# Peptides against a protein of PDB entry 7C96, part 10

Target 1, 73 residues: chain A of PDB entry 7C96
Amino acid sequence: PVIPDDFRCPISLELMKDPVIVSTGQTYERTCIEKWLQAGHGTCPKTQQTLTSTVLTPNYVLRSLIAQWCEAN

## One batch from the design tools (peptide; made by RFdiffusion4, then SolubleMPNN)

Design b1_p10_3_s3 (from b1_p10_3, 4 letters changed)
Fold by OpenDDE base, seed 1:
Order: sequence, then C-alpha cells, then structure tokens
Structure b1_p10_3_s3 (fold): chain B 73 residues (1-73), chain A 10 residues (1-10)
Amino acid sequence: as target 1 above (73 residues)
Amino acid sequence: SLEEVRASIF
C-alpha cells in the first residue's frame, strides 16, 4: 500500500523508523537530520529556517502511529 | 531544496 506522506522522512522519502522533531517543528528520520547537522548545516531542510537549537526531540506519537499503520498493512 | 539536501547526504 501507499505510505502516507506524513509517515515519510522529508529527506529520505522513506518510512520513518526513529522520527525526531527539530526546533522548527518539522520531523525527520534521526539518521538523516543528524547527517545534515554533522555536515555543518544550521537550517531546517524543509523550511530553510535557521534552527534555534540542534536538540532533536523524539516524536513518540508519530512513531506509534507509524507502527500501528505497519501492523495493519 | 529537499532534493539538494538528499543529494548531499546520500
């Protein structure tokens, strides 16, 4: 079945396994956003806004929703 | 763009 857009990482376009939220409120796969940050970038890939923090907050709700979707499909 | 970001990390 077609993966819901909200469940795909904006960067990898793949189903997220460890979604994290950046300071702009956007969610990405942890591995993807960490690579972006480690490369020296300080902006949000999706919005191009400057990040006010490099703290990555786990999106547990989305992680759960994705898991539920995977079980049903 | 997201496409450029994707190309830079993969």
Scores: peptide ipSAE 0.617, ipTM 0.921, DockQ to the pose 0.857
Fold by OpenDDE base, seed 4:
Structure b1_p10_3_s3 (fold): chain B 73 residues (1-73), chain A 10 residues (1-10)
Amino acid sequence: as target 1 above (73 residues)
Amino acid sequence: SLEEVRASIF
């Protein structure tokens, strides 16, 4: 079945397994955003806004929704 | 762009 756009990482375009929220409110796969930050970038990949913090907050709600979708499909 | 980001880290 077709993966909902909201469940795909904006960077990898794959179903997110460990979604995290950045300071701009956008959500990415943890490994993808970490690679971006480790490369020395301080902006949001999707919006190009400067990140006010490099803290990555787990998006547990989205993780749960994705898990439920995977169980049903 | 996101495409440039993808090319940068992959």
Scores: peptide ipSAE 0.603, ipTM 0.915, DockQ to the pose 0.879
Fold by OpenDDE base, seed 5:
Structure b1_p10_3_s3 (fold): chain B 73 residues (1-73), chain A 10 residues (1-10)
Amino acid sequence: as target 1 above (73 residues)
Amino acid sequence: SLEEVRASIF
């Protein structure tokens, strides 16, 4: 089935397994955003806004929604 | 752009 856009990482375009929220409120797959940050970047890939923090907050609600979708599809 | 980000990471 077609994966909902909100369930895909903006970077990898793949179904997120460990979605995390950055300071701009955007959500990415943890491994993707970590690679971006480790490369020395300090901006949000999607919005180009400067990140006020490099803290990554797990998006547990989205993780659960994705899991539910995967179980049904 | 997201495309450029993708290219830089992978």
Scores: peptide ipSAE 0.621, ipTM 0.920, DockQ to the pose 0.869
Fold by OpenDDE base, seed 3:
Structure b1_p10_3_s3 (fold): chain B 73 residues (1-73), chain A 10 residues (1-10)
Amino acid sequence: as target 1 above (73 residues)
Amino acid sequence: SLEEVRASIF
């Protein structure tokens, strides 16, 4: 079945397994955003806004929704 | 752009 857009990482375009939220409120797959940050970037890939923090917060709600979707499909 | 980011990481 077609994966909902909100469940896809904006970077990898794949179903997120470990979604994390950056300071701008955007969500990405952890491994993807970590690679971006490790490369020395300090901006949000989607919005180009400067990140006020490099802290990555797990998006538990989205993770749960994705898990439920995977179970049903 | 996201396309540039994607190309940079992968």
Scores: peptide ipSAE 0.614, ipTM 0.919, DockQ to the pose 0.847

Design b1_p10_3_s4 (from b1_p10_3, 5 letters changed)
Fold by OpenDDE base, seed 3:
Structure b1_p10_3_s4 (fold): chain B 73 residues (1-73), chain A 10 residues (1-10)
Amino acid sequence: as target 1 above (73 residues)
Amino acid sequence: SLEDVRAEIF
């Protein structure tokens, strides 16, 4: 079945397993955004907005929704 | 762009 767009990481385009929210409100796969930040970038990959914080907040709701989708498909 | 990001990450 087709993976819902909201369940795909904007960077990897793959189903997110550990979705995290950045300061701009966008969600990415943790591994992807960490690589981006570790490379010295301080902007949001999707919006190019400057991040006001490098804190990554787990998107628990999305994680749960993805898990439910995986169980059903 | 996201394409640039992907090119760097992968």
Scores: peptide ipSAE 0.716, ipTM 0.940, DockQ to the pose 0.851
Fold by OpenDDE base, seed 1:
Structure b1_p10_3_s4 (fold): chain B 73 residues (1-73), chain A 10 residues (1-10)
Amino acid sequence: as target 1 above (73 residues)
Amino acid sequence: SLEDVRAEIF
């Protein structure tokens, strides 16, 4: 089935399993954004905006929506 | 760009 764009990580382009929100409001797969930050970057991969915080907030709503989609497809 | 990010991460 066709995976909705909103369910794909902007970096890996794969279905997100652990989506997290960065300070710019963009959502990524946790492992992807962590690798980016660990490499010494402090910008949002998608927008190139400087992150005001390196805190990663779980996107529980999206995680739930993805789970529901996976169950139905 | 996202392409640059992908190249670095993977």
Scores: peptide ipSAE 0.712, ipTM 0.939, DockQ to the pose 0.861
Fold by OpenDDE base, seed 4:
Structure b1_p10_3_s4 (fold): chain B 73 residues (1-73), chain A 10 residues (1-10)
Amino acid sequence: as target 1 above (73 residues)
Amino acid sequence: SLEDVRAEIF
C-alpha cells in the first residue's frame, strides 16, 4: 500500500510510530529528531528555522490516524 | 537540507 506523505517522517521517510511536534509545528519520528538534537543542532530539519524550544510534543492525533491507516491496510 | 540531516544521523 502507498503510505500517505503526511504519515512519513521527513527525516527517515518511514511510517511514523511515535510522531512528535517541534516548536516550528513540524512533525517527526521521535527517535529521528532526538538524534538531530543530540548532535547539537537547534534547527528544524525541514524548515531550517531555529527552534524556540527543544520540547517535543507527542502528536496524538497523527499517531491515531496512522494507527487507523495501518489497521485498514 | 533534509538530505544533509539524513546523512548526519544515519
Scores: peptide ipSAE 0.717, ipTM 0.940, DockQ to the pose 0.871
Fold by OpenDDE base, seed 2:
Structure b1_p10_3_s4 (fold): chain B 73 residues (1-73), chain A 10 residues (1-10)
Amino acid sequence: as target 1 above (73 residues)
Amino acid sequence: SLEDVRAEIF
């Protein structure tokens, strides 16, 4: 079945396994956003807004929703 | 753009 767009990382376009939220409120796969930050960038990949913090917050709700979807499909 | 981001990290 078709994977919901909200469950795909905006960068990798793959189903997220470890989704994290950046300061702008956007969610990405942890490995993808860490690579972006490690490359020296301080902006949100999707919105180009400057990040007020480089702290990555786990999106537990989304992780759970994705897990439930995977189990049902 | 997101395409530029993908090109850089992949």
Scores: peptide ipSAE 0.715, ipTM 0.940, DockQ to the pose 0.866

Design b1_p10_4_s1 (from b1_p10_4, 6 letters changed)
Fold by OpenDDE base, seed 3:
Formats: C-alpha cells, sequence, structure tokens
Structure b1_p10_4_s1 (fold): chain B 73 residues (1-73), chain A 10 residues (1-10)
C-alpha cells in the first residue's frame, strides 16, 4: 500500500522508524538528521531555518501512528 | 537544502 506522506522522512523518503522533531517543528528520521548535523549544518533541511537547538525530540505520537499503520497494512 | 541532505544520507 501507499505510504502516507507524513510518515515518510523528508530526507530518506522512506517510512520513518525513529522519527525525531527538530527545533523548527519538522520531523525527520533520526539517522538522517544526525548525519546532516554531523556534517556541520545548523539549519533545517526542509525549511532552511536556523536551528535554535540541536536537541532531537522523539516524536512518539507519530511513531505510534506509524506503528498502527504498519499493523493494519 | 533537502537535496543536499539527501546526498549526505545516500
Amino acid sequence: as target 1 above (73 residues)
Amino acid sequence: ALEEAQKIYS
């Protein structure tokens, strides 16, 4: 079945397994955004906004929704 | 910058 756009990482374009929220409110796959940050970038890939923090917050709600979707499909 | 990030990912 077609994966909902909101469940895909903007970077990998794959179903997110460990979605995390950056300071701009955008969500990415943890490994993808970590690689971006490790490369020395301090902006949000999607919005180009400067990150006010490099803290990555787990998006538990989205993780749960994705899990439910996977169970049903 | 998404394209740039995608290149780093791949």
Scores: peptide ipSAE 0.585, ipTM 0.918, DockQ to the pose 0.953
Fold by OpenDDE base, seed 4:
Structure b1_p10_4_s1 (fold): chain B 73 residues (1-73), chain A 10 residues (1-10)
Amino acid sequence: as target 1 above (73 residues)
Amino acid sequence: ALEEAQKIYS
């Protein structure tokens, strides 16, 4: 089945397993954004905005929605 | 940008 765009990581383009929210409000797969930050970047890949914090907040709502979608498909 | 981030991920 077709994966909803909101359920795909902007970087990996795959279904997110551990979605996290960055300071700009964008959501990415944890491993993808961590690699980006570890490479020395301080901007949001999607928006190019400077990150005001490197804190990654788990997107539990999205994780649950993805789980529900996977169960139905 | 996304392209650069995708390269690092790959």
Scores: peptide ipSAE 0.586, ipTM 0.919, DockQ to the pose 0.946
Fold by OpenDDE base, seed 2:
Structure b1_p10_4_s1 (fold): chain B 73 residues (1-73), chain A 10 residues (1-10)
Amino acid sequence: as target 1 above (73 residues)
Amino acid sequence: ALEEAQKIYS
């Protein structure tokens, strides 16, 4: 079945396995956003807003929702 | 932008 857009990383366009939230509230796959930050960028890829922090917060709710969807499909 | 981020990822 078709993967819900909200479950796909805006960068990789793949089903997220380790979703993390940046300071702007947007969620990305950890590996994708880390590579972006390591490249020297300090903005949110999706919104272009300047990140107030480089802290990445695990999105446990989304991870759970994705797991539930995968189990059912 | 997303395009740049996607290039770095790939």
Scores: peptide ipSAE 0.580, ipTM 0.918, DockQ to the pose 0.948
Fold by OpenDDE base, seed 1:
Structure b1_p10_4_s1 (fold): chain B 73 residues (1-73), chain A 10 residues (1-10)
Amino acid sequence: as target 1 above (73 residues)
Amino acid sequence: ALEEAQKIYS
């Protein structure tokens, strides 16, 4: 089945397993955004906005929704 | 800059 766009990481374009929220409110796969930050970037890949913080907040709600979708499909 | 981020990931 077709993976919902909201469940795909903007970077990897794959179903997210460990989604995290950045300061701009965008969600990415943890490993993807960490690599971006480690490369020295301080902006949000999707919006190009400057990150006010490098703290990554787990998106537990989305993680749960993805899990539920996977079980049904 | 998604394209750049994708290059780093892959």
Scores: peptide ipSAE 0.586, ipTM 0.919, DockQ to the pose 0.944

Design b1_p10_4_s2 (from b1_p10_4, 4 letters changed)
Fold by OpenDDE base, seed 2:
Structure b1_p10_4_s2 (fold): chain B 73 residues (1-73), chain A 10 residues (1-10)
Amino acid sequence: as target 1 above (73 residues)
Amino acid sequence: SLEEAQKIYA
């Protein structure tokens, strides 16, 4: 079945396995956003807003929703 | 941008 858009990383366009939230509230796959930050960028890829923090917060709710979807599909 | 981020990821 078709993977819900909200479950795909905006960068990799793949099903997220370790989704993390940046300071702007957007969620990305951890590996994708870490590569972006390591490259010296300080903005949110999706919104272009300047990140107020480089802290990445695990999106446990989304991780759970994705897991539930995978079990059913 | 997302495009730039995708280039780094690839």
Scores: peptide ipSAE 0.692, ipTM 0.934, DockQ to the pose 0.947
Fold by OpenDDE base, seed 3:
Structure b1_p10_4_s2 (fold): chain B 73 residues (1-73), chain A 10 residues (1-10)
Amino acid sequence: as target 1 above (73 residues)
Amino acid sequence: SLEEAQKIYA
């Protein structure tokens, strides 16, 4: 079945397994955004906004929704 | 940009 766009990481374009929220409110796969940050970048890939923090907050709601989708499909 | 991030990911 077709994966909902909101469930795909903007970077990997794959179904997210560990979605995290950055300071701009955008969500990415943890491994993808960590690689971006480790490369020395301090901006949000999607919006180009400067990150006010490098803290990555787990998106538990989205993780749950994705899990439910995977169970049903 | 997303393009730059995708290059790092790949």
Scores: peptide ipSAE 0.690, ipTM 0.933, DockQ to the pose 0.948
Fold by OpenDDE base, seed 4:
Structure b1_p10_4_s2 (fold): chain B 73 residues (1-73), chain A 10 residues (1-10)
Amino acid sequence: as target 1 above (73 residues)
Amino acid sequence: SLEEAQKIYA
């Protein structure tokens, strides 16, 4: 089945397993955004906005929604 | 950009 766009990481374009929220409110797969930050970037890949923090907050709601979708499909 | 981030990921 087709994966909903909101469940795909903007970077990997794959179903997210460990979605995290950056300071701009955008959500990415943890490993993808960590690689971006480790490469020395301080902006949000999707919006190009400067990140006010490097803290990555787990998106538990989205993780649950993805899990529910996977169980049904 | 997303394109740049994708290059790093790949």
Scores: peptide ipSAE 0.692, ipTM 0.934, DockQ to the pose 0.947
Fold by OpenDDE base, seed 1:
Structure b1_p10_4_s2 (fold): chain B 73 residues (1-73), chain A 10 residues (1-10)
Amino acid sequence: as target 1 above (73 residues)
Amino acid sequence: SLEEAQKIYA
């Protein structure tokens, strides 16, 4: 089945397993955004906005929704 | 950009 766009990481374009929210409110796969930050970037890949913080907040709701979708499909 | 981020990830 077709994976919902909201369940795909903007970077990897794959189903997210460990989605995290950045300061701009965008969600990415943890490993993808960490590599971006470690490379010295301080902006949001999707919006190009400057990140006010490098703190990554787990998106537990989305993680749960993805898990439920996977079980049903 | 997303393109730049994808290059780092790949």
Scores: peptide ipSAE 0.689, ipTM 0.933, DockQ to the pose 0.947

Design b1_p10_4_s3 (from b1_p10_4, 5 letters changed)
Fold by OpenDDE base, seed 5:
Structure b1_p10_4_s3 (fold): chain B 73 residues (1-73), chain A 10 residues (1-10)
Amino acid sequence: as target 1 above (73 residues)
Amino acid sequence: ALEEARKIYE
């Protein structure tokens, strides 16, 4: 079935398995955004806003919603 | 800059 847009990582374009929230409020797959940060970038890929922190917060709500969707599809 | 991020991830 078609993957809901909100469940796909803006970078990998794949279903997120470990979604994390950056300081701008955008959510990405952990591995994708970590590689971006490791490359020395300090902006949000989607919005180009400057990140006020490099802390990545797990998006547990989204992780749960994705898991529920996967169980049903 | 999603295109740049995709290149790094690739």
Scores: peptide ipSAE 0.700, ipTM 0.933, DockQ to the pose 0.945
Fold by OpenDDE base, seed 2:
Structure b1_p10_4_s3 (fold): chain B 73 residues (1-73), chain A 10 residues (1-10)
Amino acid sequence: as target 1 above (73 residues)
Amino acid sequence: ALEEARKIYE
């Protein structure tokens, strides 16, 4: 079945397994955004906004929604 | 940009 756009990482374009929220409110796969930050970048890949913090917050709600979708499909 | 982030991810 077709994967909902909201369930795919903007970077990898794959179904997210460990989604995290950055300071701009955008969600990415943890490994993808960590590589971006480790490369010395301090902006949000999607919006180009400067990150006010490098803290990554787990998006547990989205993780749960993805798990439910995977179980049904 | 997303394009640059995708290159780093690969």
Scores: peptide ipSAE 0.692, ipTM 0.931, DockQ to the pose 0.945
Fold by OpenDDE base, seed 4:
Structure b1_p10_4_s3 (fold): chain B 73 residues (1-73), chain A 10 residues (1-10)
Amino acid sequence: as target 1 above (73 residues)
Amino acid sequence: ALEEARKIYE
């Protein structure tokens, strides 16, 4: 089935397994955004806004929604 | 800058 856009990482374009929220409120797959930050970038890939923090917050709600979708499809 | 991020991820 077609993966909902909100469930796909903006970077990998794949179904997220470990979604995390950056300071701008955007959500990415953890491995994707960590590689971006490790490369020396301090901006949000999607919005180009400067990150006020490099803390990555797990998006447990989205993780749960994705799990529910996977069980049904 | 998503294109740049995708290149790094590859």
Scores: peptide ipSAE 0.699, ipTM 0.933, DockQ to the pose 0.946
Fold by OpenDDE base, seed 3:
Structure b1_p10_4_s3 (fold): chain B 73 residues (1-73), chain A 10 residues (1-10)
Amino acid sequence: as target 1 above (73 residues)
Amino acid sequence: ALEEARKIYE
């Protein structure tokens, strides 16, 4: 089945397994955004906005929605 | 800069 766009990481374009929210409110796969930050970048890949924090907040709601979708499909 | 991020990820 077709994976909903909101369930795919903007970077990897794959179904997210560990989605995290950055300071701009955008969500990415943890490993993808961590590699971006480790490379010395301080902006949001999708919006190019400067990140006010490097804290990555787990998106538990999205994780749950993805799990439910995977179970049904 | 998604293109750049994708290059780093791969």
Scores: peptide ipSAE 0.697, ipTM 0.932, DockQ to the pose 0.945

Design b1_p10_4_s4 (from b1_p10_4, 4 letters changed)
Fold by OpenDDE base, seed 5:
Structure b1_p10_4_s4 (fold): chain B 73 residues (1-73), chain A 10 residues (1-10)
Amino acid sequence: as target 1 above (73 residues)
Amino acid sequence: SLEEARKIYE
């Protein structure tokens, strides 16, 4: 089945398993954005906005929605 | 950019 765009990580282009929200409000797969930050980057890959914080907040709502979709498909 | 991020991820 076709994976909804909102369920795909903008970086890996794969179904997210551990989605996290950055300071700009964008969501990425944890491993993808952590590698980006570890490389010394301080901007949001999708928007190019400067990150005001390096804190990654788990997107539990999205995780739940993805889980529900996976169960149905 | 997303392109740059993808290069680091792979």
Scores: peptide ipSAE 0.748, ipTM 0.942, DockQ to the pose 0.941
Fold by OpenDDE base, seed 4:
Structure b1_p10_4_s4 (fold): chain B 73 residues (1-73), chain A 10 residues (1-10)
Amino acid sequence: as target 1 above (73 residues)
Amino acid sequence: SLEEARKIYE
């Protein structure tokens, strides 16, 4: 089945397993955004906005929605 | 950019 765009990581383009929210409000797969930050970048890959914080907040709601979708498909 | 991020992830 076709994966909803909102469930795909903007970087990996794959179904997210551990989605996290950055300071700009965008959501990425944890491993993808961590590699970006570890490489010395301080901007949001999708928007190019400067991150006001490097804190990554788990997107539990999206994680649950993806899990529900996977169970149904 | 997303393109740059994808290269790092690969």
Scores: peptide ipSAE 0.748, ipTM 0.942, DockQ to the pose 0.946
Fold by OpenDDE base, seed 3:
Structure b1_p10_4_s4 (fold): chain B 73 residues (1-73), chain A 10 residues (1-10)
Amino acid sequence: as target 1 above (73 residues)
Amino acid sequence: SLEEARKIYE
C-alpha cells in the first residue's frame, strides 16, 4: 500500500519507526537526524533554520498513528 | 538541506 507522506522521514524517505521532533517543529527518523547532527550540522534539513536546541523530542502521536496504519495495512 | 542530509545518511 501507499505510505502517507507524513509517515515518511524527510531524509530516508522510509516509514518512520522512531520519529522525533526537532526545535523547528519538523519530524525525522531519530537515526537520520542524529547522523546529521553528529556530522556537525546545526540546522533543520527541511527548512534550513538554525536549531535553537539539539534536543530530540519523541513524536508519540505520530508513532501511534503509524502503528495503527501498519496494523490496518 | 535534505539533499545534504541524505548523502550523510546513505
Scores: peptide ipSAE 0.746, ipTM 0.941, DockQ to the pose 0.947
Fold by OpenDDE base, seed 2:
Structure b1_p10_4_s4 (fold): chain B 73 residues (1-73), chain A 10 residues (1-10)
Amino acid sequence: as target 1 above (73 residues)
Amino acid sequence: SLEEARKIYE
């Protein structure tokens, strides 16, 4: 089955397991964005906007939607 | 950029 674009991490291009939201509102797989931040970057990979915060907020709604999709497909 | 981020992830 074709994975919905919104369920794929913009970085890994894989189905997200632990999606997190950055300050710009974009969602990434936690491991991917953490590696980016740990490398010293302070911008959003997708938008190139400067992150106003390095806080990563779990996207529980998306996690649930992905789980539901995986169960059905 | 996404390209740079993917390079780090790999």
Scores: peptide ipSAE 0.746, ipTM 0.941, DockQ to the pose 0.945

Design b1_p10_5_s1 (from b1_p10_5, 3 letters changed)
Fold by OpenDDE base, seed 3:
Structure b1_p10_5_s1 (fold): chain B 73 residues (1-73), chain A 10 residues (1-10)
Amino acid sequence: as target 1 above (73 residues)
Amino acid sequence: LDEKIAELQK
């Protein structure tokens, strides 16, 4: 089945397993955004907005939604 | 940016 775009990481384009939210409100796969930050970037890959914080907040709701979708498909 | 993202996708 077709994976919903909102369930795919904007960077890897793969189904997210450990989605995290950045300061701009966008969600990415943890490993992907961590690599981006470690490379010295201070902007949101999707929006190009400057990140006001490098804190990554787990998106547990999305994680659950993805899990439910996977079980149904 | 697109090029940088492409590198991350590898």
Scores: peptide ipSAE 0.083, ipTM 0.758, DockQ to the pose 0.158
Fold by OpenDDE base, seed 2:
Structure b1_p10_5_s1 (fold): chain B 73 residues (1-73), chain A 10 residues (1-10)
Amino acid sequence: as target 1 above (73 residues)
Amino acid sequence: LDEKIAELQK
């Protein structure tokens, strides 16, 4: 079935397995956003807003929703 | 990754 857009990483466009939230509230696959930050960027890839913090917070709710969707499909 | 990021920046 078609994967919901909210379940895909804005960068990789693939189903997220380890979704993390940045300071702007946007969610990305951990590996993707870490590479972005490691490259020296200080902005949110999707919104271009300046990140107030480089801390990455696990999005457990989304991870659970994705897992449930995968089980049903 | 770079091309995907480029797409986001458009």
Scores: peptide ipSAE 0.076, ipTM 0.740, DockQ to the pose 0.584
Fold by OpenDDE base, seed 4:
Structure b1_p10_5_s1 (fold): chain B 73 residues (1-73), chain A 10 residues (1-10)
Amino acid sequence: as target 1 above (73 residues)
Amino acid sequence: LDEKIAELQK
């Protein structure tokens, strides 16, 4: 099945399991973005914008959508 | 950036 682009992590390019939102509004797989931040980066991988915060907010809506998609496909 | 992303993908 073709995985919707919005369901793939911009970093891993894989279906997200624990999607989180960064300050720029972009969503990434938690593990991926955490590694990025731990490496000392303070920018958004996708947009290259400076992150105003390092807080990662769970994207529960997307998580639910992905779960529904996985169930149907 | 491409290099950085590529590194994370490994």
Scores: peptide ipSAE 0.080, ipTM 0.754, DockQ to the pose 0.163
Fold by OpenDDE base, seed 5:
Order: structure tokens, then sequence, then C-alpha cells
Structure b1_p10_5_s1 (fold): chain B 73 residues (1-73), chain A 10 residues (1-10)
């Protein structure tokens, strides 16, 4: 089945397993955004906005929605 | 990863 765009990481383009929210409100796969930050970047890959913080907040709601989708498909 | 990141940064 077709994976909803909102469930795909903007970087990997794959179904997110551990979605995290950055300071701009965008969500990415944890591994992907961590690699981006480790490379020394301080911007949001999707919006190109400067990150006010490097804190990554787990998106539990999205994780749950993705899990529900996976169970049904 | 770099390729996809580059695409997003355009």
Amino acid sequence: as target 1 above (73 residues)
Amino acid sequence: LDEKIAELQK
C-alpha cells in the first residue's frame, strides 16, 4: 500500500520508526536528523530555517499513528 | 543521505 507522505521522513523518504520534532516543528527520523546535526548543520532540512535548539522531541502521536497504519497494512 | 539532504536544501 501507498505510505502517506506525512509518515515519511523528509530526508530518508522512508516510513519513520522513531520520529522526532525539531525546533521549527518539522518531524524527521531520529537517525537522519542526528546525522545532519552531527555534520555541523544548524538549519532545518525541510524549511531551511535556523534551529533555535538542537533538542529533539519524540513525536509520540505520530509514532502511534504510524504503528496503527502498519498494523492495518 | 547527503543526496537527499541536498535536495531538501534547494
Scores: peptide ipSAE 0.079, ipTM 0.747, DockQ to the pose 0.560

Design b1_p10_5_s2 (from b1_p10_5, 4 letters changed)
Fold by OpenDDE base, seed 2:
Structure b1_p10_5_s2 (fold): chain B 73 residues (1-73), chain A 10 residues (1-10)
Amino acid sequence: as target 1 above (73 residues)
Amino acid sequence: LDERIAELQA
């Protein structure tokens, strides 16, 4: 079945396995956003807003929702 | 942005 857009990383466009939230509130796959930051970028890939922090917060709720969806589909 | 995303998708 079709994967919900909210479950796909804005960068990789793949189903997220380890979703993390950036300071702007957007969620990305951890590996993708880490590569972005490591490349020297200080903005949110999706919104282009300047990040107020480089801290990445695990989105446990989304991880759970994705897991539940995968079980049913 | 699309180019940046493509780069990260590689």
Scores: peptide ipSAE 0.088, ipTM 0.758, DockQ to the pose 0.152
Fold by OpenDDE base, seed 4:
Structure b1_p10_5_s2 (fold): chain B 73 residues (1-73), chain A 10 residues (1-10)
Amino acid sequence: as target 1 above (73 residues)
Amino acid sequence: LDERIAELQA
């Protein structure tokens, strides 16, 4: 079935397994955003806004929703 | 957005 856009990482375009939220409120796959930050970037990949923090917050709600979707599909 | 995605994947 078609994967909902909100469940796909803006970088990898794949179903997120470990979604994390950046300071701008956007969500990415942890491994993808970590590589981006490690490369020296200080902006949000999707919006290009400057990150006010490099802290990555787990998006547990989204992780749960994705898990539920996977079980049903 | 498509262009931005391409940039990110490059």
Scores: peptide ipSAE 0.067, ipTM 0.726, DockQ to the pose 0.171
Fold by OpenDDE base, seed 1:
Structure b1_p10_5_s2 (fold): chain B 73 residues (1-73), chain A 10 residues (1-10)
Amino acid sequence: as target 1 above (73 residues)
Amino acid sequence: LDERIAELQA
């Protein structure tokens, strides 16, 4: 079945396994955004907004929703 | 990764 856009990482375009939220409110796969940050970037890949923090907050709700979707499909 | 990010920021 078609994967909902909200369940795909904006970078990898794959179903997220460990979604994390950045300071701009956008969610990415942890591995993807960490690589971006480690490369020295200080902006949000999707919005180009400057990150006010490099803290990554786990998006547990989305993680759960994705898991539920996977079980049903 | 870099290529895709570039596309998103275009």
Scores: peptide ipSAE 0.096, ipTM 0.759, DockQ to the pose 0.714
Fold by OpenDDE base, seed 3:
Structure b1_p10_5_s2 (fold): chain B 73 residues (1-73), chain A 10 residues (1-10)
Amino acid sequence: as target 1 above (73 residues)
Amino acid sequence: LDERIAELQA
């Protein structure tokens, strides 16, 4: 079935397994955003806004929604 | 997204 856009990482375009939220409120796959940050970038890939913090917060709600979707499909 | 992001899609 078609994967909802909100469940896909803006970087990898794949179904997120470990979604994390950056300071701009956008969500990415953890491994993808970590690589981006490790490369020396200080902006949000999707919005190009400057990150006020490099802290990555797990998006538990989205993780749960994705899990439920996977169970049903 | 730009080319710098594209490499992460591989």
Scores: peptide ipSAE 0.097, ipTM 0.766, DockQ to the pose 0.157

